# Peptides against a protein of PDB entry 5EFW: the designs that were tried, part 33

Target 1, 141 residues: chain A of PDB entry 5EFW
Amino acid sequence: TTLERIEKNFVITDPRLPDNPIIFASDSFLQLTEYSREEILGRNARFLQGPETDRATVRKIRDAIDNQTEVTVQLINYTKSGKKFWNLFHLQPMRDQKGDVQYFIGVQLDGTEHVRDAAEREGVMLIKKTAENIDEAAKEL

## One batch from the design tools (peptide; made by RFdiffusion4, then SolubleMPNN)

Design b1_p13_4_s4 (from b1_p13_4, 6 letters changed)
Fold by OpenDDE base, seed 4:
Structure b1_p13_4_s4 (fold): chain B 141 residues (1-141), chain A 13 residues (1-13)
Amino acid sequence: as target 1 above (141 residues)
Amino acid sequence: MLKISVWDADELP
């Protein structure tokens, strides 16, 4: 789809479906994670996590979803081949005109390195801006 | 409502 071709690392999930599955994934996300679209659509994004993924950080994501709030974290993720990467990740709900959550948008920073300080802040601003752009684009579909 | 995390480390059975 046009949405899926946006040149940013992102997914959209549907919390109204069982296990909040991925319903859209950008080409860049597929490239980053080494999965095909067919392999990830309909799945919960937890498949990116592995042994070194910080459980406390994952709990922050869980809490944000449960509370229908946004969160920004940095955590270890794994590609299909098992390669570790640091994922600066932003999640936010997409709401309808009534204010009800329709979807979640998950945006990942470009690159795989752990970022800190000013670089992290810059990355956070970028992925948040990207999420807002995706939110607006998705509303028109 | 408590929901299953999209990015939770715990896999569903």
Scores: peptide ipSAE 0.133, ipTM 0.680, DockQ to the pose 0.349; fails the geometry check
Fold by OpenDDE base, seed 3:
Structure b1_p13_4_s4 (fold): chain B 141 residues (1-141), chain A 13 residues (1-13)
Amino acid sequence: as target 1 above (141 residues)
Amino acid sequence: MLKISVWDADELP
């Protein structure tokens, strides 16, 4: 789709379906994670976790989903081949005109490094802006 | 080995 061709690392999930499955994944996200689109569509976005993924950070993400709020965190994720990467990611709900949650948008910072200080602040600003752009683009489809 | 989830909790039981 046009949405899937946006040159940013992102997924869109549908919390109205069982287990909040991925319904869209960008080409960049597939390249980063080493999965095909067919391997991830229709599945929950929890399979990127592994042994060194911080469970307390994962819980922050779960709490944001349950409360239908946004969150920004860094955590270790794993590619299909088992390579570790630091995922600075932002999650936010996409709401309809009534204010009901339709989707969640998850945006990852470009790159795989653990970022700190000014670089982290800049990265957070960028992925939040990207999420807003995706929100608007998704409404036009 | 498939690993889904940028963000969500553990696999459902």
Scores: peptide ipSAE 0.134, ipTM 0.671, DockQ to the pose 0.173; fails the geometry check
Fold by OpenDDE base, seed 5:
Structure b1_p13_4_s4 (fold): chain B 141 residues (1-141), chain A 13 residues (1-13)
Amino acid sequence: as target 1 above (141 residues)
Amino acid sequence: MLKISVWDADELP
């Protein structure tokens, strides 16, 4: 789809379906994670977690979904081959005209290293802006 | 390597 070709790392999930599955994944996201589209569509994104993924950070993501709010975190994720990377991640709900949540948008910063200070602030601004762009693009569909 | 935003919303089983 057109959404899948956006040159950013992102997924869209559907909280109205059981287990909030991924319904769209960008080509860049597939390349980063080393999964095929068929391997991830219809699944919850938890498959990227592993032994060193901080459970308290995961709980922050869960709380944001349950409360239908946005969250920005940084956590360790794993590729299909088991390679660790630091994921600066922003999640926000996509709402309809009535204010009801239709989807969640998850955006990942490019890179593999833990970012701090000014680099983290810059990354946060970028992924938030990207999420807004995706929100607007998805409304046009 | 590109950073992945993982929706780590759920704990591992």
Scores: peptide ipSAE 0.104, ipTM 0.653, DockQ to the pose 0.172; fails the geometry check
Fold by OpenDDE base, seed 1:
Structure b1_p13_4_s4 (fold): chain B 141 residues (1-141), chain A 13 residues (1-13)
Amino acid sequence: as target 1 above (141 residues)
Amino acid sequence: MLKISVWDADELP
């Protein structure tokens, strides 16, 4: 689909389904994580966590989902092959015309290193802008 | 190589 071909790392999840599964993943996301589309669709995004993933950071993500708010964090994730990487991640709800949450949009910065200072600020601006673009493109879902 | 994050709690060791 047009949405799948957006050259950014992102997924869309459905919190109205059991365990908030991924319902859409970009080609770039599949390449980054080393999973096939079939391996990802219908699963909760937690499968990218591992031994060095910070629990407090994951709790911030959970709190944002439960409260239906946005959040931006950096955390360690793992590819299918077990490769560890730093992920600058932004999550935000996609709302309908009534203001009810329909989906969550998750955007990941393309990088392997922990980013700080000016580089972090730049990355945050980029992934937030990307999330807004995805929100507009996904209105037909 | 591009890298991506995960969300949701509960698959922590």
Scores: peptide ipSAE 0.126, ipTM 0.666, DockQ to the pose 0.162; fails the geometry check

Design b1_p13_5_s1 (from b1_p13_5 with L2R R8A Q13A)
Fold by OpenDDE base, seed 2:
Structure b1_p13_5_s1 (fold): chain B 141 residues (1-141), chain A 13 residues (1-13)
Amino acid sequence: as target 1 above (141 residues)
Amino acid sequence: SREERAAAIAALA
């Protein structure tokens, strides 16, 4: 599918299902996080959080989901092996023709370092553009 | 729960 051809770190979740589980994960995302597809599908993405994940930042994501809005943040996530990495993360809702939220799209920057200034702006533009591409491709779901 | 659903995507962030 067109969705499967997007070579970026991303997931799609279904907020209409209990606990907003991941229903799609890109190969790159699996490689980054060190999980298999079977380990991730059907689960809430909270397993990427850990001791040093800023709870205020997590709340921003939660608020965006609750309000059905987009958000862009940087936070510490953890791989399956417990390795910490910085995640420049963009979340946005995918809406149907009626404007109702069907899915959420989460996009991760390729880099694992905290980005600032111009690099951050560039990264944000990239992941937002990626999210739009995913939105278009995912309409086939 | 609503909180759990919101937290799910937050982990990717």
Scores: peptide ipSAE 0.049, ipTM 0.721, DockQ to the pose 0.056; fails the geometry check
Fold by OpenDDE base, seed 1:
Structure b1_p13_5_s1 (fold): chain B 141 residues (1-141), chain A 13 residues (1-13)
Amino acid sequence: as target 1 above (141 residues)
Amino acid sequence: SREERAAAIAALA
Protein backbone atom coordinates (compact mmCIF):
# COMPACT_ATOMS: atom_id res chain seq x y z
CA THR B 1 0.00 0.00 0.00
CA THR B 2 0.99 3.64 -0.26
CA LEU B 3 1.17 3.81 3.52
CA GLU B 4 3.52 0.85 3.70
CA ARG B 5 5.85 2.49 1.18
CA ILE B 6 6.51 5.54 3.35
CA GLU B 7 10.28 5.64 3.74
CA LYS B 8 10.31 5.58 7.54
CA ASN B 9 10.47 2.79 10.11
CA PHE B 10 6.97 2.37 11.45
CA VAL B 11 4.12 0.03 12.24
CA ILE B 12 0.45 0.49 12.90
CA THR B 13 -1.29 -1.77 15.41
CA ASP B 14 -4.92 -2.47 16.16
CA PRO B 15 -5.68 -2.41 19.88
CA ARG B 16 -9.25 -3.48 19.18
CA LEU B 17 -8.02 -6.90 18.09
CA PRO B 18 -6.67 -9.55 20.44
CA ASP B 19 -3.11 -8.82 21.54
CA ASN B 20 -2.88 -5.53 19.59
CA PRO B 21 -1.41 -6.98 16.40
CA ILE B 22 0.56 -5.18 13.74
CA ILE B 23 -1.71 -4.40 10.81
CA PHE B 24 0.75 -2.34 8.74
CA ALA B 25 4.53 -2.34 8.52
CA SER B 26 6.62 -0.07 6.34
CA ASP B 27 9.20 -1.47 3.94
CA SER B 28 11.91 0.21 5.98
CA PHE B 29 10.70 -1.49 9.14
CA LEU B 30 10.88 -4.86 7.43
CA GLN B 31 14.40 -4.12 6.25
CA LEU B 32 15.45 -3.00 9.72
CA THR B 33 14.06 -6.03 11.51
CA GLU B 34 14.86 -8.54 8.75
CA TYR B 35 11.33 -9.94 8.70
CA SER B 36 8.98 -10.34 5.80
CA ARG B 37 5.61 -8.66 5.85
CA GLU B 38 3.95 -12.06 6.04
CA GLU B 39 5.95 -12.89 9.17
CA ILE B 40 4.90 -9.70 10.94
CA LEU B 41 1.31 -8.90 10.07
CA GLY B 42 -1.14 -10.17 12.65
CA ARG B 43 1.49 -10.45 15.39
CA ASN B 44 2.18 -8.43 18.48
CA ALA B 45 5.45 -6.50 18.21
CA ARG B 46 6.95 -8.23 21.27
CA PHE B 47 8.96 -10.53 19.02
CA LEU B 48 11.50 -7.70 18.75
CA GLN B 49 12.33 -8.03 22.44
CA GLY B 50 15.11 -10.19 23.80
CA PRO B 51 17.38 -10.91 26.75
CA GLU B 52 18.82 -7.43 27.06
CA THR B 53 15.57 -5.57 26.50
CA ASP B 54 14.91 -3.54 29.64
CA ARG B 55 11.68 -4.75 31.20
CA ALA B 56 11.01 -1.44 32.93
CA THR B 57 11.12 0.29 29.57
CA VAL B 58 8.73 -2.27 28.14
CA ARG B 59 6.39 -1.56 31.04
CA LYS B 60 6.41 2.11 30.10
CA ILE B 61 5.20 1.18 26.65
CA ARG B 62 2.57 -1.11 28.12
CA ASP B 63 1.36 1.62 30.43
CA ALA B 64 1.08 4.07 27.56
CA ILE B 65 -1.05 1.63 25.59
CA ASP B 66 -3.25 0.92 28.59
CA ASN B 67 -3.66 4.60 29.31
CA GLN B 68 -4.00 5.45 25.62
CA THR B 69 -1.17 7.97 25.77
CA GLU B 70 2.04 8.54 23.86
CA VAL B 71 5.50 7.53 25.01
CA THR B 72 9.08 7.87 23.79
CA VAL B 73 11.78 5.49 24.99
CA GLN B 74 14.99 3.76 23.95
CA LEU B 75 15.24 0.01 24.21
CA ILE B 76 17.24 -2.92 22.89
CA ASN B 77 15.52 -4.78 20.08
CA TYR B 78 16.61 -7.76 18.04
CA THR B 79 16.45 -8.50 14.34
CA LYS B 80 15.35 -11.85 12.99
CA SER B 81 18.99 -12.89 12.78
CA GLY B 82 19.54 -11.93 16.41
CA LYS B 83 21.38 -8.65 15.91
CA LYS B 84 20.87 -6.16 18.69
CA PHE B 85 20.06 -2.55 17.98
CA TRP B 86 19.03 0.44 20.03
CA ASN B 87 15.53 1.45 19.15
CA LEU B 88 14.55 5.05 19.78
CA PHE B 89 10.86 4.38 19.81
CA HIS B 90 7.83 6.63 19.78
CA LEU B 91 4.30 5.37 20.27
CA GLN B 92 1.11 7.37 20.01
CA PRO B 93 -2.58 6.63 19.62
CA MET B 94 -4.47 7.37 16.44
CA ARG B 95 -7.89 8.67 17.40
CA ASP B 96 -11.09 9.01 15.44
CA GLN B 97 -13.21 12.14 15.25
CA LYS B 98 -14.98 11.07 18.45
CA GLY B 99 -11.66 10.90 20.28
CA ASP B 100 -11.64 7.13 20.58
CA VAL B 101 -8.43 5.24 19.93
CA GLN B 102 -8.55 3.30 16.69
CA TYR B 103 -4.92 2.38 16.22
CA PHE B 104 -1.44 2.92 17.59
CA ILE B 105 1.44 4.26 15.55
CA GLY B 106 4.92 3.04 16.42
CA VAL B 107 7.94 4.77 14.91
CA GLN B 108 11.48 3.43 15.22
CA LEU B 109 14.84 5.10 14.85
CA ASP B 110 17.53 2.44 14.85
CA GLY B 111 21.09 2.75 16.03
CA THR B 112 24.06 0.70 17.09
CA GLU B 113 24.30 2.65 20.32
CA HIS B 114 22.17 4.43 22.83
CA VAL B 115 21.79 8.01 21.66
CA ARG B 116 22.18 10.92 24.05
CA ASP B 117 22.06 14.68 24.19
CA ALA B 118 21.62 16.50 20.90
CA ALA B 119 21.43 13.30 18.89
CA GLU B 120 18.64 12.01 21.09
CA ARG B 121 16.73 15.28 20.90
CA GLU B 122 17.03 15.31 17.15
CA GLY B 123 15.89 11.72 16.92
CA VAL B 124 12.90 12.34 19.15
CA MET B 125 11.84 15.30 17.05
CA LEU B 126 12.17 13.22 13.91
CA ILE B 127 10.17 10.22 15.08
CA LYS B 128 7.44 12.39 16.58
CA LYS B 129 7.07 14.34 13.37
CA THR B 130 7.03 11.08 11.46
CA ALA B 131 4.23 9.77 13.66
CA GLU B 132 2.16 12.86 12.95
CA ASN B 133 2.69 12.46 9.23
CA ILE B 134 1.64 8.82 9.43
CA ASP B 135 -1.42 9.77 11.42
CA GLU B 136 -2.45 12.16 8.69
CA ALA B 137 -1.76 9.68 5.91
CA ALA B 138 -3.54 6.80 7.64
CA LYS B 139 -6.91 8.49 8.09
CA GLU B 140 -8.33 6.20 5.43
CA LEU B 141 -7.82 3.10 7.52
CA SER A 1 -4.09 -10.06 27.01
CA ARG A 2 -4.11 -6.32 27.41
CA GLU A 3 -0.72 -6.56 29.04
CA GLU A 4 0.62 -8.59 26.17
CA ARG A 5 -0.75 -6.09 23.69
CA ALA A 6 1.00 -3.28 25.44
CA ALA A 7 4.21 -5.25 25.60
CA ALA A 8 4.04 -6.03 21.92
CA ILE A 9 4.03 -2.43 20.87
CA ALA A 10 6.71 -1.71 23.42
CA ALA A 11 8.98 -4.09 21.61
CA LEU A 12 9.07 -1.70 18.70
CA ALA A 13 10.59 0.91 20.88
Scores: peptide ipSAE 0.044, ipTM 0.697, DockQ to the pose 0.056; fails the geometry check
Fold by OpenDDE base, seed 3:
Structure b1_p13_5_s1 (fold): chain B 141 residues (1-141), chain A 13 residues (1-13)
Amino acid sequence: as target 1 above (141 residues)
Amino acid sequence: SREERAAAIAALA
């Protein structure tokens, strides 16, 4: 499918199911996080959090979901093996023709340390553009 | 790659 051909780090979640589980994960995302697809599908993405994940940043993500808005943040995430990485993360709702939220799209910048200034702006532009591409492709779900 | 690993979705609730 068009969605499967997007070679970026992303997931799609379903807020209409209990605990907003991941229903799609890109191959790149699986490689990044060191999980199999079977281990991830049906789970809330919170398993990527760990001791150094900033709770205030997590709250921003939660608030965006609750309010059905987009958010862009940087936070510490952990791979299956316990390796830390900085995640420049963009979340946005995917809406149907009526404007109702169907899914959330989460995009992660593939290889960033904590980035600032111009590098951060460029990363944000990239992940937002990626999210829009996913939104178009995911309309077939 | 390290770049591929950095794009994880940590906190969906």
Scores: peptide ipSAE 0.042, ipTM 0.685, DockQ to the pose 0.035; fails the geometry check
Fold by OpenDDE base, seed 4:
Structure b1_p13_5_s1 (fold): chain B 141 residues (1-141), chain A 13 residues (1-13)
Amino acid sequence: as target 1 above (141 residues)
Amino acid sequence: SREERAAAIAALA
């Protein structure tokens, strides 16, 4: 599918299901996080958080979900093996023709370092563009 | 890759 051909780190979640579980994960995302697809599907993405994940940043993500808005943040996430990485993360709702939220798209920049200044701006533009591509691809399914 | 790791923080807590 067009969605499957997007070679970026991303997930799609379903806020209409209990605990907003991941319903789709890209191959790159699986490789990044070191989880199998079976281990991830049906789970809330909070399993990526760990001791050094900033709780205030997590709250920003939660607020965006609750308010059905987009958000872009950087936070520490952990792989299955416990490796830390900086995640430049963009979340946005996917809406239907009526304007109702159907899914959330989460895009993660492929990098292990905290990005600043021009690099951050570039990364933000990239992950936002990726999210739009995913939105378009998913709506065509 | 380092780039692949940054994608994982979807803290949908």
Scores: peptide ipSAE 0.031, ipTM 0.644, DockQ to the pose 0.035; fails the geometry check

Design b1_p13_5_s2 (from b1_p13_5, 5 letters changed)
Fold by OpenDDE base, seed 2:
Structure b1_p13_5_s2 (fold): chain B 141 residues (1-141), chain A 13 residues (1-13)
Amino acid sequence: as target 1 above (141 residues)
Amino acid sequence: SREERAEAIANLA
């Protein structure tokens, strides 16, 4: 599908199901996080969090989900093997023709460092554009 | 439900 052709790190979650589980994960996301598709699907994305993940940042994500808004943050995430990486993360709702939230799109830009200034702005533009592409592709399904 | 999740996954995959 067009969605499957998007070569970026992303997931789609379903907030209408218990615990807002991941219902789609890109191949790149699986490679980044070191999980299989079977291990990821049906789970809440919180498994990426660990000891050094900033809880205040996680709360910002939770608030965005609860308020059905978009958010962009940077947080420490962990691979299956326990490797830490900085995740420039963008989340936005996917709405139907009536304006109701159907899904959330999560896009991840991984890095070894917390990005700042121009690098951060560039990354934000990239992941937001990616999210829009995912939104368009998913609506075609 | 688990069934609903399976269907949702199938629809987007």
Scores: peptide ipSAE 0.029, ipTM 0.671, DockQ to the pose 0.397
Fold by OpenDDE base, seed 3:
Structure b1_p13_5_s2 (fold): chain B 141 residues (1-141), chain A 13 residues (1-13)
Amino acid sequence: as target 1 above (141 residues)
Amino acid sequence: SREERAEAIANLA
């Protein structure tokens, strides 16, 4: 679909379905994580976590979902082959006209390197802007 | 459930 072809790393999840599964994944995201679309769709994104993923950071994400708020964190994720990468990750809810959460948008920075200071700030701005663009593109879901 | 939703997205990052 047009949504899948957006040249950014992102997923859309459906919290109205059991276990908040991924319902859309960009081609770039699949390339980054080394999974096929069939392997990812319908699953919770937790499969990206591994031994060195900071559990406190994961809890921040969980809290944001529970509270239906946005969050930006940086954490270790793993590809299908087991390679570690730093994921500057932004999550935000997609709301309908009534303000009810319909989906969550997850955006990953284009790069997989750990970023700090000015580079981190720039990355945060980028992924937040990307999330807003995805929100607009995904309104027809 | 709300708990399921929280866990699902937490795993994306």
Scores: peptide ipSAE 0.036, ipTM 0.687, DockQ to the pose 0.060; fails the geometry check
Fold by OpenDDE base, seed 5:
Structure b1_p13_5_s2 (fold): chain B 141 residues (1-141), chain A 13 residues (1-13)
Amino acid sequence: as target 1 above (141 residues)
Amino acid sequence: SREERAEAIANLA
């Protein structure tokens, strides 16, 4: 689809389904994580977590979903082959015309290294803007 | 659950 070919790392999840599964993943996201689309769709994104993933950071994401709010964090994720990478991650709800949460949009920065200071601020701005663009694109479909 | 869903998204970060 056109949405899948957006050259950014992102997923869309459905909180109205059991365990908030991924219902959409961009080609870039699949390449980053080394999973096929078949391996990802219908699953909760927790399979990217591993031994060094900070549990407190994961809880921040969980709280944001529960509270239907946005959050931006940086955490360690793992590819299918077990490669560790830093993920600057932004999550925000996608709301329908009534204001109800329909989906969540998760955006990952292209880089795999931990970013700080100005680089982090720039990355945050980028992934937030990307999420807004995806929100608009998805609503147009 | 809502908690499991939040954790799933956290893995994408």
Scores: peptide ipSAE 0.037, ipTM 0.696, DockQ to the pose 0.056; fails the geometry check
Fold by OpenDDE base, seed 4:
Structure b1_p13_5_s2 (fold): chain B 141 residues (1-141), chain A 13 residues (1-13)
Amino acid sequence: as target 1 above (141 residues)
Amino acid sequence: SREERAEAIANLA
């Protein structure tokens, strides 16, 4: 789909379904994580976590979902082959006209390195802007 | 559950 071919790393999840499964994944996300679309759709995104993923950071994401708020964090994720990468990750809810959460948008920075200072601020601005663009695009479909 | 949903998205990071 047009949405899935946006040249950014992102997923859309459905919190109204059991375990908040991924319902859309961009081509770039699939390439980054080394999974096929069939392997990802319908699953919770937790499969990206591994031994070095900080549990406290994961809890921040969980809290944001529970509270239906946005969050931006950096955490270790793993590809299908087991390769570690730093994921600068932004999550935000997609709301309907009534203000109810329909989906969550998750955006991952293109880079795989841990970023700090000015680079982090720039990355955060980029992934937040990307999330807004995805929100608008998804509502148009 | 809401807890399950929260954990599900947390795993996307």
Scores: peptide ipSAE 0.055, ipTM 0.725, DockQ to the pose 0.058; fails the geometry check

Design b1_p13_5_s3 (from b1_p13_5, 5 letters changed)
Fold by OpenDDE base, seed 1:
Structure b1_p13_5_s3 (fold): chain B 141 residues (1-141), chain A 13 residues (1-13)
Amino acid sequence: as target 1 above (141 residues)
Amino acid sequence: SREERAEEIANLA
């Protein structure tokens, strides 16, 4: 689809379904994580977590979903082959005309290192802008 | 690179 071909790392999830599964994944996201689309769709994104993923950071993501708010964090994720990477991650709800949450948009900025200071601020601005663009594109579907 | 791209994963708990 047009949405899947957007050249950014992102997923869309459906909190109205059991366990908030991924319903869309971009080609870039699949390349990053080394999974096929068939392996991703219908699953909760927690399969990207591993031994060194900070549990407190994961709880922040869970709380944002439960409270239907946005959040931006950095956490360690793992590819299918088991390679670790730092994920600068932004999550925000996609709302309908009435303001009700329909989906969540998750945007990932890949890095081999934990980003700090100016680099982190720049990355955050980028992934937030990307999320807004995805939100707009998804509304046109 | 594939390694560079692997760093951008959105994790939903």
Scores: peptide ipSAE 0.039, ipTM 0.641, DockQ to the pose 0.033; fails the geometry check
Fold by OpenDDE base, seed 5:
Structure b1_p13_5_s3 (fold): chain B 141 residues (1-141), chain A 13 residues (1-13)
Amino acid sequence: as target 1 above (141 residues)
Amino acid sequence: SREERAEEIANLA
């Protein structure tokens, strides 16, 4: 679809379904993680976690979902082949006109290297802006 | 187990 071809790393999940599964993944995200679309659709994205993934950071993501808020974190994820990468990750809810959460948008920084200081601030601004763009583009979902 | 529950915590990427 057109949404899938947006050249950013992102997923859309459906919190109204059991375990908040991925319902949409960009081509770039598939390339980054080395998974096919068939392998990830309908699943929670926790399969990207591994031994060195900080559990406290994961809890921050979970809390944001439960509280229906946005969050920005940096955590270690793993590709299908087991390669570690740093994921500067932004999550935010997509709300309807009533303010009810319909979906979550998750955006991963391009390149996914561990970033600090000015580079991190720049990356955060970028992925937040990307999330807003996706929110607008995905209104037809 | 506690460890299993920890692994079940949602991560959206």
Scores: peptide ipSAE 0.038, ipTM 0.665, DockQ to the pose 0.037
Fold by OpenDDE base, seed 4:
Structure b1_p13_5_s3 (fold): chain B 141 residues (1-141), chain A 13 residues (1-13)
Amino acid sequence: as target 1 above (141 residues)
Amino acid sequence: SREERAEEIANLA
């Protein structure tokens, strides 16, 4: 789909379904994580976590979902082959006209290196902007 | 659970 072809790493999840499964994944996300679309769709994104993933950071994501708020974190994720990468991740709710949460948008920075300071701030700005663009595009579908 | 969902979404990053 056009949405899935957006040249950024992102997923859309459906919190109204059990376990908040991924319902859309961009081509770039699939390439990054080394999964096929068939392997991703319908699953919770937790499969990206592994031994070195900080549980406290994961809890921040969980809290954001529970509270229906946005969050930006950086955490260790793993590809299908087990390759570790740093994921600068931004999550935000997609709301309908009534203000109710319909979906969550998750955006991952293009790079897989740990970023700090100014580079991190720039990355955060980029992924937040990307999330807003995706939100707008998805609502137009 | 809601907690499981939150943890799972966190892994989408």
Scores: peptide ipSAE 0.077, ipTM 0.734, DockQ to the pose 0.054; fails the geometry check
Fold by OpenDDE base, seed 2:
Structure b1_p13_5_s3 (fold): chain B 141 residues (1-141), chain A 13 residues (1-13)
Amino acid sequence: as target 1 above (141 residues)
Amino acid sequence: SREERAEEIANLA
């Protein structure tokens, strides 16, 4: 599918199902996080959090989901093996023609380092553009 | 439901 051809780190979740589970994960996301597709599908993305994940940042993500809005943050995530990485993360809702939220799109920057200043701005632009591409691709399915 | 989840996965994958 067009969605499968997007070579970026991303997931799609379904807030209409219990615990807003991941229903799609890109190949690059699986590679980044060291999980298989079977291990990820049907789970809430919170398994990426760990000891050094900032709880205030996690709350920002939760608030965005509850309010059905977009958010962009940087947070520590962990691979399956327990390796820490910085995740520049963008979340936005995917809406139907009525404006109701159908899914959430989560995009992760390719880099594993904390980014600041111009690099952060560039990264934000990239992941937001990626999210728009995913939105378009998913609507065409 | 688990069935609904499976269907959604199939629709987007």
Scores: peptide ipSAE 0.022, ipTM 0.597, DockQ to the pose 0.408

Design b1_p13_5_s4 (from b1_p13_5, 4 letters changed)
Fold by OpenDDE base, seed 5:
Structure b1_p13_5_s4 (fold): chain B 141 residues (1-141), chain A 13 residues (1-13)
Amino acid sequence: as target 1 above (141 residues)
Amino acid sequence: SREEQAAAIAALA
């Protein structure tokens, strides 16, 4: 599918299912996080959080979901093996023709280093553009 | 719960 051809780190979640589980994960995302597809499909993405994950940043993501809005943040996530990485993360809702939220799109920057200033601005622009591409491709869902 | 769900999506970050 067109969605499967997007070579970026991303997931799609379904807020209409209990606990807003991951229903799609890109190959790159699986490689980054060291999880298999079987391990993460049907689960909420909270398993990526750990001791050094900033709780205030997590709350921003939670608020965005509750309010059905987009958000862009950087936070510490953990791989299956416990390795920390910086995640420049963008979340946005995917809406149907009626305007109701169908899914959430989560995009992670390919780089796992903390970015600032111009590099951060470029990264944000990239992941937002990627999210729009995913939104278009996800019409097949 | 809804609170748990909100916390979960925050994990994608």
Scores: peptide ipSAE 0.072, ipTM 0.731, DockQ to the pose 0.054; fails the geometry check
Fold by OpenDDE base, seed 1:
Structure b1_p13_5_s4 (fold): chain B 141 residues (1-141), chain A 13 residues (1-13)
Amino acid sequence: as target 1 above (141 residues)
Amino acid sequence: SREEQAAAIAALA
């Protein structure tokens, strides 16, 4: 599918299912997080959080989901092996023709440091553009 | 819960 051809770090979640589980994960996302597809699908993405993950930032994501809006943040996430990485994260809802939310798209840009200024702006543009591409490609879901 | 759902996606951030 066109969705499978997108070579970026992303997941798609289903808020209509209990606990908004991941229903699709890109190969790159699996490589980034060091999880297998089997380990990821059907789970809420919170398993990427850890001790140094900013709770206030997590709340921003939660609020966006609750309000069915988009959000862009940076937060510490952890790989399966426990390696920390900075996740420049963008989330946005996928809506049907009626305007109802069907899925959420999460796009990740990983890094070893918190990005600022021009690097951050560039990253934000990239992940937002990626999200739009995913939205278009995932219409068949 | 919706809050848990939001938290889960927040992990990807």
Scores: peptide ipSAE 0.080, ipTM 0.737, DockQ to the pose 0.055; fails the geometry check
Fold by OpenDDE base, seed 4:
Structure b1_p13_5_s4 (fold): chain B 141 residues (1-141), chain A 13 residues (1-13)
Amino acid sequence: as target 1 above (141 residues)
Amino acid sequence: SREEQAAAIAALA
């Protein structure tokens, strides 16, 4: 599919299913997080959070989901092996022709450290653009 | 369904 051709870290979730599970994960995302596809599909993405994940930041993501809006944050995530990484994360809803939320798109930019200033702005632009590309590609879903 | 949407939703990664 066109989605499979997007070489970025991203997932698509289905808020119309219980607990808003991941229904699609890119190959890069699997590589980043060290999970297999079968380990991830059908699960809520919260499994990437850990002890040092800022709860206030997580709440911002939750609020965006509840309000059906987009959000961009940075937070600590953990790989399957327990490695920490900084995740510049962008989330936005994918709407159908009626304007109803069909899916959520989550795009991840990984890093060894928290990014600031120009690097952050550049990363934000990148992941937002990626999200739009995913939105267009996901129309096939 | 709308009922399923009302279920507990946790934040993404």
Scores: peptide ipSAE 0.068, ipTM 0.700, DockQ to the pose 0.064
Fold by OpenDDE base, seed 3:
Parts: structure tokens; sequence; C-alpha cells
Structure b1_p13_5_s4 (fold): chain B 141 residues (1-141), chain A 13 residues (1-13)
């Protein structure tokens, strides 16, 4: 599918299902996080959080979901093996023709370092553009 | 629930 051909780190979740589970994960995302597709599909993405994940940042994501808005943050995530990485993360709702939220799109920057200034701005532009591409492709879901 | 949804997407970060 068109969605499967997007070679970026991303997931799609379904807030209409219990606990807003991941329903799609890109190959790159699986490689980044060290999980298999079977291990991830049907689960809430909270398993990426760990001891050093900033709770205030998580709350920002939670608020965005509750308010059905987009958000861009950087936070510590953990791979399956327990490796920490900085995740420049963008989340936005995908809406149907009536404006109702169907899915959430989460995009992760390829890099694993905390980025600042110009690099951060460029990264934000990239992941936002990626999210828009996913939004268009996800219409096939 | 809203709490479940919020927690789920927050995990993708």
Amino acid sequence: as target 1 above (141 residues)
Amino acid sequence: SREEQAAAIAALA
C-alpha cells in the first residue's frame, strides 16, 4: 500500500478501540524500537516510556490526545532491550470528512539525540511533513 | 476511556 511505502518512523493508533492501540507500525519504527510487529500491534504505545521519561512531557501528549490536537515534543523512550534514546515526536489526529477523529498519527525522528535550535526546527518540519504524508496515505485504512 | 486513550498515545513518544 501507499502507507507501507513511507520509509519513516511512525505508528497509527485507533482511539475508537480500547486503550487507543497501535494498529500500524512502519518497518523503521520496529527497527528503531527493537520490537516485532506482533509485539506492538494491539497495544498502547506507553511501553516506550521508562524511568527517565519526563512525566510533564507525557502529560503534554495526553492533553493533546484529550483535546484532539497536535503536539511536538522531545522525550526519552526505551527500546525493547532497555536502550534509552531521545525521541523528537510529533502527534496529530487524522480526521474523516466530517471532521471526526479516526486515528492518531505518531512520527518519530530518525535521530536519537536531543536536537536543538536549527536542527530541531528542521527535524520538526520533517516529521510534520511526514505526518501529512501519512495522513493522506492512511485514507486507505 | 479518555484516560486510556491519553495513555496510549503518550506511549508513542
Scores: peptide ipSAE 0.079, ipTM 0.736, DockQ to the pose 0.059; fails the geometry check

